Peptides against a protein of PDB entry 8BZL. Designs and how they scored, part 43

Target 1, 228 residues: chain A of PDB entry 8BZL
Amino acid sequence: SYDRAITVFSPDGHLFQVEYAQEAVKKGSTAVGVRGRDIVVLGVEKKSVAKLQDERTVRKICALDDNVCMAFAGLTADARIVINRARVECQSHRLTVEDPVTVEYITRYIASLKQRYTQSNGRRPFGISALIVGFDFDGTPRLYQTDPSGTYHAWKANAIGRGAKSVREFLEKNYTDEAIETDDLTIKLVIKALLEVVQSGGKNIELAVMRRDQSLKILNPEEIEKYV
Target 2, 242 residues: chain B of PDB entry 8BZL
Amino acid sequence: SRRYDSRTTIFSPEGRLYQVEYAMEAIGHAGTCLGILANDGVLLAAERRNIHKLLDEVFFSEKIYKLNEDMACSVAGITSDANVLTNELRLIAQRYLLQYQEPIPCEQLVTALCDIKQAYTQFGGKRPFGVSLLYIGWDKHYGFQLYQSDPSGNYGGWKATCIGNNSAAAVSMLKQDYKEGEMTLKSALALAIKVLNKTMDVSKLSAEKVEIATLTRENGKTVIRVLKQKEVEQLIKKHEEE

## One batch from the design tools (peptide; made by RFdiffusion4, then SolubleMPNN)

Design b1_p10_6_s3 (from b1_p10_6, 4 letters changed)
Fold by OpenDDE base, seed 1:
Structure b1_p10_6_s3 (fold): chain B 228 residues (1-228), chain C 242 residues (1-242), chain A 10 residues (1-10)
Amino acid sequence: as target 1 above (228 residues)
Amino acid sequence: as target 2 above (242 residues)
Amino acid sequence: PIPAEPPPEE
C-alpha cells in the first residue's frame, strides 16, 4: 500500500509517485530539443488543435527570460506553475545579481522546486518533464532536461513525452557535427526528428528557435514547411 | 487499481489523476453551457435546470455571472464550488483594478483562477473543484475573447466551445456550423439555439430553460446583457421556423 | 539521448 502514501519509499527503495509522474510525462505530447553551434531549437508536437481552439492559448513553448525558453511534456497546469516560478526567479536574479541567469542556474532552480515537491508531505510530484534551452551570457548554447524527480542533465539533443523513445533513437543516429553545422540544418534536424512521431508535418509542429544574441522566435507554419 | 481513486493528490500507476478525471466526469452530467465568439461580440448560453416557482428572488441568471465590467462567466458543475470560484474571480479582478487602476486582462484572470484550481489538485487534503467555466470578455489587448477552464487548472481560448451535458456533441455541431471570420453576434445567437436544441434532452426548447448573455462594445464601453425571456423566445421561434 | 558535457562547476 506504499503507492497510496505521499511520495514515500517503497520497501524496494522506489518512489512510486515519482515514477508515476514520469508515466504522466510519457502520455504528454512529444517535445524535442537540439543544441546547435550557435542556435538552440525546441520543437513540440501540436495536439490536433481543435478547429475552434485559439492556437495562441495552446503554446507549449514559452520564454522564461530573454535568453531562456522551455518546452514541457506532461500536465499543462503543473507546467504553468513551474514556468511562473521560473520567470519570477529569472527577474529576481536580474535585479539582485544584475545579470541574466545561466541556463544551468534556472534549470537547477526548477529541478530543486520539483525535488521539494517529491519530499514534502501533502504534495505530489509535478507531472512534467522540461527541456530548457538558451544562451549563457558568454554566448554558449545550452540544453537541459528536468524530470519529475528533480534530476537534471545537460544534453546535446533530447526528447520527452509520448514519442520520446523514437525521437531519441532518431537523434542518436542523426545528430552529427555535420547535421548541426548551420542553423538551418539544426532546424531541419529537429523537424525531421519530430516527424518520426508527428503526422502531417508542419501543421502539427510548434517550433521555436533561439539564435545567439537574438530573442526567441516562434516559427509560423509557413516557415516550418520550408524545412520539410 | 481503485486505491488511487480516493486521494486527490496521488498519481495512478498510469500517471493519471483520477479525482480530476472524476470531477470532469461529474461536470459532464451538469447542465449544458456554451460560448461563441463573434466578430462584434461574444455570448454565453446556459441550460437553466432549477426553475423553482417558489424562488422569491427572480435570479436573472442562475449560471451566468458577471465578474467585472468587461467579463462574465458560465459554470457547469457543483453549484457550491461554482459560487466559491466565481467569488474568487471577482476578488482577483477587483484586486487587480485597485492595484493597477486598469481592468485585469481576460486571460490573466482566467490563469489566476486556473492556478488555484491546479493547487487543489496538487496539495493534499483538498479535492478538485467539480467545476468547469466558460469565460467571455473584452480587453484592449485581444478584444473579444472566450476561454474554457476545467478542474485540472487547464484552460484554452476558443472561438466556440461547450461544457456540461452532451458537450462533445455540441462541440461537434459547433465545428460544423461555425463559419470562421463570418460570425456575427446574430448568427452566433442562432447557432447557440440550434446547438442547445440538440444537446438539451428536452423535446422542446423553451425560453424558461435557457439563459443567454451577450458581451458587446458600445461607445468604447463593454456591455454585458442577459437576454430577456421574450428575446430568447423569439430566437427559439426563429429556429423552429427554419 | 546524447549527453552534453557537464557544465563547469561554479
Scores: peptide ipSAE 0.013, ipTM 0.610, DockQ to the pose 0.022
Fold by OpenDDE base, seed 5:
Structure b1_p10_6_s3 (fold): chain B 228 residues (1-228), chain C 242 residues (1-242), chain A 10 residues (1-10)
Amino acid sequence: as target 1 above (228 residues)
Amino acid sequence: as target 2 above (242 residues)
Amino acid sequence: PIPAEPPPEE
């Protein structure tokens, strides 16, 4: 009975709707994030774009602001709502505080939004986890993860979605100071990590790079193949 | 599985939204709608199920709706839900025009409605809309465009796609016959008739059972035209002769 | 996952 109610505690203290939302995330396409020395990199598994689908409309990596971008795993429609609200908050912050958001700030905002949807009657949790990367005003690269519960943590590297376990295991073995010594090596690390779960190489990877004081750059397939 | 089926849209233990899936299933039984993007235009073709002899020969489109001067849509699913959504699309487009003194970009209109659809999948006391839509339009940013949206609030851009009854078979045929970069509106119309003839559960395709609208650019203006019955008859006849 | 060092508790 408790598993059918809008997010309520079970007798043993579980929030089943949150746990089930996490299962929705596990069915999502794999996303990976890595923090380098002066770079942040997001990679996402491209589901084979259906023949005749416009690839432009299948983006899984989105800018939240000039200094922050996000990848997600789970329900795309849910993600769109979160992204839109985060973008509005980023703009609002610029207007009211006269500075861009920190990566932590916007992560906390997103986390708080998710948390409210786990506690409010008449709402279900968001079926998404997110990797949020960017640069703080001081030029520090950041990587955060959020889940459907509204928890968030800072990471050096992490993965979400269906292949997350394998990708995380790869990252735990291969993330070293030497592996992130250069921007190119950091990019290679992300690609190699995704290739653990993605078949047929660079054609099935979406890759985004953000460097200090630079805008988000989405790499084209040809650029990705150079790192393989 | 049945225990999660009847309540407000909640996650199953497997992370599925059954109410959304059931809404999509309901749409699968609706009349077929096709969209095809060409180099010189975009079209919608829809199955007409309600043939009322008393409908005045006035350009009554059952399933194709003009949204503004630059966009139209077709609907598959619950008619009442479709009416609500098409009205909302018109209102969104009008509000944007008033606010920005420019027509709303096609994708922005689609996303605005998709956010509404999504909300009906997340908030308690609401059910998903039992409607999928195809959108055709033109804007200065991307030119001719075709979009599809479903009850979940997901959408995508397409060169060609289908919703409603036998949509999977229609999509398969479109994948086989659609030639990227070489598609004229004329060839797109022929392809639409070909696909409808195979996907509609009718022994013989008739002009009475098919609605077709084209969106083109003439003299720097968007023209949305619903084909006359005679024009559709000619297209069907040409297909039968091939 | 490789955690970032928690910010020093102020």
Scores: peptide ipSAE 0.014, ipTM 0.612, DockQ to the pose 0.020
Fold by OpenDDE base, seed 3:
Structure b1_p10_6_s3 (fold): chain B 228 residues (1-228), chain C 242 residues (1-242), chain A 10 residues (1-10)
Amino acid sequence: as target 1 above (228 residues)
Amino acid sequence: as target 2 above (242 residues)
Amino acid sequence: PIPAEPPPEE
């Protein structure tokens, strides 16, 4: 009986609500993250924006701070809650510690938040996985992934959402030091990876780039087509 | 034994939130509401279903609510839930005004409510709100705006959209007839009547069954006006003559 | 997925 109102262990030790939240993530639009040498890149599959929809409100890549951005797969409303809390924490950290958060720190914060929602009797898990990228204050590029369970790991490259398996397989084959030798090559790698699962080329891709000591840049479709 | 709040919205094995989907289903049975963004304004048009002759309080608008001087909304779904959410919107807007001494930006008001909606899908002892909203507004940041939100706490900005009964058909019609960049408020009103005439399950569209509100800017101030019945009649008549 | 090197434990 899946009608358990709380995240509890099954007799075999599974947290079904967490697993089901992971299924929600798998239904989400594909997101990919790649760490280059001096660049981090996030790419997301654009769902066909309805003709009358404002594209501004459909962004799936969000800044958490000047040095950190996030893409997600799964429930958009759940993601908004996580993003808002993460942004508050980033600002709080700047005020209290007088330094921006490390990418690991904010990932751990998000992961801890997610974990608490898997253990509270009055809450369900977040139906999101996130790719969190950015630069530490020392200029080191970082990529982290977190899932509904609150588990997180550092990655060179990873993908989440419905096409994640195919994208990951592509990245495993094509992520080399040569493939990330330049910023442009790193961007091309992300685009090629997404094209494994996205139909109709660059028009259906949202791409964000963060370079060392630079702000997050969201590429327009014309800029994306230059890399295709 | 802390009674596991059996009323918590939980994931299905397939990763679905059935309570949210069921709330959306309830909205599909509600009266039609549509919104259209124009170059010189934004409008809401809503179906009036409950024309009870014995209602003493002529609610000037059953489905369209003024939120503040710069924003209004229409609701499709459970009336009681709608009342709670519209009151909350007003409170959020007022608190912001008091805190910052300026009107709340439109998208911020929408997101604040959407966060509440989301919470009712995630926290124990709560059910999702059986309500979708259309928001119209003006702010200094983005000018005229139209938003839609659903029981999940998702929202989006739109040039034109529809919620409630026959919303899919209405959206299809809006996609066909909406002229991007050329939409005047006058043309938007005509389009609203056209769409409602086809989507409302009525043999003949009457002014009594339609509520229309417009949001415009006059002399640097936002003006929210609910059209009088006579004005709506004229719009319907014009449509019938075409 | 290609794991990154674990961040140095600060």
Scores: peptide ipSAE 0.011, ipTM 0.620, DockQ to the pose 0.022

Design b1_p10_6_s3 (from b1_p10_6, 4 letters changed)
Fold by OpenDDE base, seed 2:
Structure b1_p10_6_s3 (fold): chain B 228 residues (1-228), chain C 242 residues (1-242), chain A 10 residues (1-10)
Amino acid sequence: as target 1 above (228 residues)
Amino acid sequence: as target 2 above (242 residues)
Amino acid sequence: PIPAEPPPEE
């Protein structure tokens, strides 16, 4: 059975394990990324944290470096492996090249890692998609998306996870130069996009913003409610 | 010792490498890529399937990659596999240039990648790459060249060929219309549009769905140019008038 | 047939 084996081609040319990994992503919590003029914003739906779970342990947005952040949809355990590898690479790059990674560079690294796990025996694909945002050294804001296959693309805006379709449809209609003219408008756009799929308003949204020459800022629920 | 299931691509009792054949099947579902060799140049023409409005960089060439100053390639198959292979091609070409202080000959670059592809069909713990490539180039040894490679690591030189969706039909059309010794780049461009119009499952060919690159020689230098959308529109219009 | 490129997630 090709569907339960290592990642091999089916007779009709499908990599079922990659396709099934994409299904795992679709079951994940929704994440959205938007590139503004001088800001990048990530938003994630908060799963109803079981009353007894420490909210600190369920961060879906993480820093890879001072200039790069990542959100993911899919298997949290898989994401941890990717995040750790990416962080090590970011630090290694700083030591060897004496400059931070570009957002494209670290995205390509992650994509290559994922691709290798689709081609190595005894390994399954990573069950995650990622939105990777940040600033290049020249101050250019970037947004990339990668999937379980190891593909990656640059985006103005994108979404991943269970509500991704609805969020993307919203973004396709509402992403304009006017809608991202200011940092606040860009943040508002992300919140509005997530509200298409999140029922309980701003309390169930995690938002992170990175501005030019600034560190990652995670917004608290009170700050999010100001934009709603 | 996590016994990585070392299931290597193995021969069937009939001598077939099924994983390679299945990889080739995957390529059959990819967008069409054409290559045509002319007397005064060589071209690649590829189908663009997915234009997403939210893409930041409309990469003018989604499927056509510049490898060095004298070579370009087009890919059909799994995009992630293609990215790995195209990066490897660039690295091989650059290492050769650094070592020998001259550009790598076209066939040598193709062969180097084919050896890598072949290795992924023979060594345990690997699957074949789900990618076929068309290569266009110029070198001082053979002039303008067109090559095709597949997941097995096989390659061949061509005057005209096609990979991806409806490749068999495209090749048949190319065989009928390709005039040996009389093919100009202009006529090759017209032929590419003609073939794409028939092989793409679209009622009307649009410039937004086609990317074309040409490789020519000008003043003793290789020029690789991706045609602008307006130029492709003109080619389509000319074809519709015929 | 899921294209080798993940279908644009609907």
Scores: peptide ipSAE 0.000, ipTM 0.503, DockQ to the pose 0.098; fails the geometry check

Design b1_p10_6_s4 (from b1_p10_6, 4 letters changed)
Fold by OpenDDE base, seed 5:
Structure b1_p10_6_s4 (fold): chain B 228 residues (1-228), chain C 242 residues (1-242), chain A 10 residues (1-10)
Amino acid sequence: as target 1 above (228 residues)
Amino acid sequence: as target 2 above (242 residues)
Amino acid sequence: PIPAEPPAVE
């Protein structure tokens, strides 16, 4: 019965639906994450908000918990489902374990969720990659990436979405200990990385900063322009 | 490409969800619905295509549905799908009210339905809903609000927007004429008539072919009112005189 | 709130 969305192996061992979901991610707006010494920064390409659209409803960076933030590339509706599940898990963890999740834990949870949707009959993969940043309880900054397959890895810096290749190449060249020596330098690095693919400077960038023991801060356009 | 067109919602090699796109195309052929946010209220205006003279003069709204005391929606697309979704919206709103003893915030209601829509794009054996919705509402958090949702489960807040037939042209007109911060409900009504007159595939706009609902606040209560035919006729007449 | 971008239709 071809009526069921089934992710199956090709004769050569490929999961085409997962690969195609990755293609959906590549069409998404660019997101970048950088781990500094005592800061994590997420930046996202802000598509020009339609003139009559409420900017409040166009957020690509969201908190999963007080200590964890996520950016994504790909299908927005799919992302909402993942975000909601992750938020519930973060709260559940606080209730059951009496501690906030580690960044790795919640990443693994999200990855496992994605993986199940690649293997479960009657489900298609999520068309999203995510950058998950935050602080563990011990104050260690973390950055993880997950893709539609459910794989995840820890990164110093990474990018996802349509401009990811260019941004990643920039980061590979410019991510040094000196470049992340201060919070401000780390923020500048993210902005510079995004400017490789974003036109018109700070007006088209969303930037979120999380510092140790501080809540997620979304920078306003004026604050972003100070770093440009 | 055809292999992905006839199956459950799966990704194409290019990462597209064709069944969702096709659902959106179906909506493009539906009657026009527009929403406009004003300083003192919010409105929905919808094209009425089915004019049955035998319908009892009872207040019949074909495309505008009251969801609760603080929210209404307009639908563009498959009527049967719309009925299911509007009923679900009402149920969600009531369940929330029962659970929290307060009305559901507007965006939360929209999001809840959008999650359902999204599910119908991800689970096998399901097709996307062939419906887009405009939501108008008031809550204590954000005041008057206008939202749009599509078959993918995406949504956004708007100052003014349009769905259905000739929606792109309507949106363009709204962008040109909408004055941020200066929009009164009266001016919004006039703008709605102006846009509908240009976007509806009719030779002459008539009150029988247009449904308009307004959502306002009076004495600390939300009032949802569907305009009478005579009121709509007056709006049309006023537009013709300008 | 998550922004509404329509799925990329190619």
Scores: peptide ipSAE 0.017, ipTM 0.619, DockQ to the pose 0.052; fails the geometry check
Fold by OpenDDE base, seed 2:
Structure b1_p10_6_s4 (fold): chain B 228 residues (1-228), chain C 242 residues (1-242), chain A 10 residues (1-10)
Amino acid sequence: as target 1 above (228 residues)
Amino acid sequence: as target 2 above (242 residues)
Amino acid sequence: PIPAEPPAVE
């Protein structure tokens, strides 16, 4: 069956392995990204960590470089491979070009990597979508999304994972210039968006903020509760 | 070692490359792209299917790509595959310019990419690219040109052609209305709107759903211009009045 | 609604 083979075209022109990888993403925890005026915010749904599991090991938001961070939905093991390669590329770029990567550049790199895994024999697609946020050197905030196919686009706001549909519907209604006028309002927007799909409030949300010329800051639960 | 079948694209007993045919089937589901050659220019017209409110302002065409100062292309098929191929086209064009200190001839750029596409149909462990391209360009050898390429690596020059959804119907309409030797860019634009209106399964053609680029020569320089939404609206309005 | 579109054969 084409669905269990390497990534090949079906008779009707479908790449079933890519489509099934997207289904794996839909089973993943929800992640949200919002671009503000001078801020980018990532939020993720915290899965109920088993009582004996070290919470430090389940980071769904990762820094790729000082100016770029990523959240993902889907297979955690696949995400680790992508993150590691992206980090190496960011460092390589700094050494070779003597400048940090643009958010678009590293997104394109990740997208190209994913695409190659849809066209290489003996490889399956990555079962992940990613939200990539950061600042370009000129101080412009950026948000990009990638999917298992290797497609990528720039967004004002977007969501991935199991609750993505509801979150996107919320963002489509509530994302306005007024709603992102300040950093605090932008953070509130992300929290409100996640609360559409997260039942137990601020304790089950991981939030990361990157401001212009600042490093990635992960908010603690107490800081998140102040915005609710 | 799970022996992954290293032979992704092989001949059938009938001598057919089914993976290439299936890739072409995938392209048939993509948005419509048209190309029309005129005496005074060339144009690409492409359907925009995915207008999302939360998308950042796409400064550049989603389906029309500038390759260099003298060439542009439009794509029908898998977007990720298209991005890889369009980047390769740009790299080939730049390497040629650096090596020869002149722009690459249009047909040579098309052929170079077609060789890459062909390789992905012949070498084991690779699938074909699920992408067809239309190329528009100008060079000193042949003037204004329009080419089409498919997943097999085949290409051809055209006066007018279409790829993507309802391409066969579009080509039939183009054959009927294209006047050889009398086609102006203005008439080509009108023809593009006419064909898109019939081939797009929309009740009413909207400027938001159509992207048009023109390639012309002004003062001995090639000018590639993406039409503004207002200009496309005017073309649609003119068509509705006729 | 932003369709969870399958990898768009755009």
Scores: peptide ipSAE 0.006, ipTM 0.508, DockQ to the pose 0.135
Fold by OpenDDE base, seed 4:
Structure b1_p10_6_s4 (fold): chain B 228 residues (1-228), chain C 242 residues (1-242), chain A 10 residues (1-10)
Amino acid sequence: as target 1 above (228 residues)
Amino acid sequence: as target 2 above (242 residues)
Amino acid sequence: PIPAEPPAVE
C-alpha cells in the first residue's frame, strides 16, 4: 500500500515514488557533463534513431538560455516540461534582474520545482535527472546535476542514465587538470568517457560545447570523429 | 487524500508508468493509421472500422481531422479521448493565429498537445489519454512534416510511421520499402495501399474501409484533400494489378 | 525542442 502513495513515507522512511523515479532515470540514455577551464561540454548517447525517424526531433541537449544548457536522462516528456519552465524563468530573470541567471540559480529553480512534485499528493515526481552547464556572468564555467528528488550539487564532471556508473568510474580516473588543460582535451575526455558505454563509436554520440562568451554549439558527426 | 493518490499515474518499482503503457496497448487494438512524408506532400491513411450502413454518409472522415489550413491529424485509440484532443488542437491553433497573425508552426502545435498529454500522466485524478496521433502539416520553417505522439506526451518527427493495429508490422514494411529522397506523393499513396493491404485484417481491401488525406502546396497555399472513394478504389485496383 | 526519446517503454 505504501508503494502506491506518491508522497507518503514508508515505515522505513523511504519515498518510494522518488526512488522509483530514479529507476526510470537509470533506464534513460547516458549523458555526461564535464567542466573544463574555459569550456563546458555535454555528451549524450544517441539511441539508434529508428529508421525513418527525423533526427531533428530527437534532441537530448537543449539550451535554457544563451549561457546555460541542459542534458537529461529519463522521461522525455517530463524533461520538456522542466525545460520549458526553466526557459521561462531564465527570461523572467533577465527582465526583472537585468542579468542572465547564474547556472546555480537556474539549477536551484529546477531543483525546487522537482522537490515540489515529490511533496504534493496530486503529483508524481519528475522521472528525470539533469546535467546543467553554462557560464556565469563573470565567465566562470559551471556544471550542476539534479535528480528526481530535487537535490542538486556542483560537479567538475558527472554522468547520468544507464551507463552513468561506468562513465563516472572513467571520469574519476581520468579527470585531471592536465586532461582539461585545453578545450580540445576536454572534448576528447567527454568522448572517451561516453565510448565506455556507447557502442559503434562517434555516430551514436551527441556533443554540445559551450565556450566562454560563445553560444552553444552542437557538434556534427564529422566534428566528433576528429576527436576519436 | 489517500483515495486521490490511488488515482494518479505512479511509477512502478522498476520505474515504469504502467497506466501509460496500458494506454499504449489499448491503442494497439485500434484501427491502423499510416503517415508518409513525400518530397511534394504528406499523407495520412486510416482504417475505417465502423462502416455502419446506417451511418449518415456525411461523415467524410472518421479518423482524419483537419486542424487548420496547414495541418491535419489522424487518431488511433479511444474515440472520446480523440475528440477532446482534436478539439484542443483546433483551439490551440486558432489562439495562436489570433495572437500572432500567422499559422502556428507544426511542431509547436504538436508540442502544445503533448504537454497536455504529459500533464495527464503526472497530475492526480487524471488518467492518460488512450490516444496516439499522427500529424501532417506544412510550415515555412520545415516544409512538409509528419509527427507521431503517444499517451506519454512524447512525440517525434517521421518520414513514415504507423499507429494502431499491426503497427509494428506496418513500420517494418515502411522501413523496407520507403525510398529516402525519392518518395513522391504518388509513390507514397501506392506504398500506403500496399502496407494497409498487408496489415489490415480483412480478406479484401476496399475503398470503404480506407480513408486517405493528402496535404500539398499549390500556388503558395496548403491544400488538404480527403480522397474520394473512387480515387481510393483506383489506388487499390492499381495495387492489385501489380 | 527537446527530442522526445521514445518513452522508455520497458
Scores: peptide ipSAE 0.016, ipTM 0.744, DockQ to the pose 0.054; fails the geometry check

Design b1_p10_6_s4 (from b1_p10_6, 4 letters changed)
Fold by OpenDDE base, seed 3:
Structure b1_p10_6_s4 (fold): chain B 228 residues (1-228), chain C 242 residues (1-242), chain A 10 residues (1-10)
Amino acid sequence: as target 1 above (228 residues)
Amino acid sequence: as target 2 above (242 residues)
Amino acid sequence: PIPAEPPAVE
C-alpha cells in the first residue's frame, strides 16, 4: 500500500514513488554528457521515430538559455514542464541580476523544483533525469545531472537512461585529460560512448555541442559521421 | 479540493507519528556524521560514500555546508531534502543579517529551520524531511556550539553527537571517550577518527571516505576549514599507530 | 556544496 502513496515513507524509509520515477528514467533513451576543456557535449540516442512521425518534433536536447542546454531521459511531457520553468527562471535571472545564470544555479533551481514534487501530496515526482551543460560567465564549462528525487551533482562525464550503465563504464575507462585535450577528441569520446549502446552508428545519434562564447550547435548526421 | 491524504501527518492510536519515525529510519541508512565540541573549536566529520571517478572535482565538501561566516552543517538522509534545507538556512541567515546588521545567533538559526521541519510534520499534504542535521557554529552569546536536529523539528545542543548509520554505537563511544572540559580540537579530531573507524562499514578507514571540517576563532574571526586529504591521512595514520 | 550522500535509493 505504501508504494501507491505519492509522498509517504515506507516503514523501511523508502520513497517508492521516487524509486519508480527512477525506473521510468531507466526506460528512457540514453543521453550522455561530457565536459571538455573548452567544450560541453551532449549526445542522445534517437528514438526510432515511427515512420509517420516528424523527427523535428522530438528534440531531446534543448536550450535553456544561450549559455545552458539540457538533455533528458524519461517522460517527455514532464521534461517540457521542467524546461519551460527553467527557461522562465533563466530569463528572470537576466532581468533581475543582469547576468546569465550559472549552470549550477539553474541546476539547483531544477533540482529544487523536482524535490518539491516529491514532498507534496498533490504531486507525483517528475519521471525525468537531466544532464545540464553550459558555460558560466567566466567561461568555465560545467556538467550537472539531476534525477527525479531532486538530487544534483557536478560531473566530468555522465549518462542517463536505458544504456547509462554501459556508457558510464565506458567513460570511466576512457575519460582522461588526453581524451578531452581538444574539442574534436571530446566529441569523439561522446560518440564512442554512445556507440556502446546505440545500434546502426551515427544515424541514431543526436549530438549537440556548446563551445565557450558560442551558441548551442546541433550536429547534422553528416557531421557526426566524420567522427565515427 | 486538494485531497490531503490524511495519512501523512496523523497520530496513531498510541500517539506516534509514523511518518516521522519512518523518515528517521531513512536517516539511519545514511552515511555517518559526527560532531564534536572542543574548548578551542568544533568539528564535523562525515562519511563520504559517493566516490565516483567521473565526479567533477569537489571544490567543497560534499556533506559539509557553509551556512554563513560563523556556521556550518552536515547532513544525514535524503540529499535533495538536504539541499532544500541548507538553502533555507542560508536564506534565513542572510535575511537576519540584512534586518539586524548582525549575524544570526546559532541557536536561532537552528530553531528557525526546526520550525519549518515541524510544519512539514503537522500540515496536511506534506511529508517530513528525511534529513537530520548537525550544526556547528560560533556566536558572541554562547561561543562554540554543536546542535543536532531531526525530521520532527526537535533539536538539542551537544558536546558530541552522531547521526546516520550506526549513530547509536557512535554516541556510546563518544560518551565513553569524551572528556568534559579537557577536549581540545586536536583530541576531538583523534576521537572523530577513532569513532568513524569503528562505525563505518569499511574494512579500512581511508581519507577519501572521510570529510572533516573545523570551526575555530582566529583574530576575532570565525574560520571554517575543510581538512585536506593529506591532513586526514595523517590523522588516520596516527590512529593506526596507537 | 554538492550533498555527498545521494539518498540510498537503492
Scores: peptide ipSAE 0.006, ipTM 0.528, DockQ to the pose 0.100; fails the geometry check

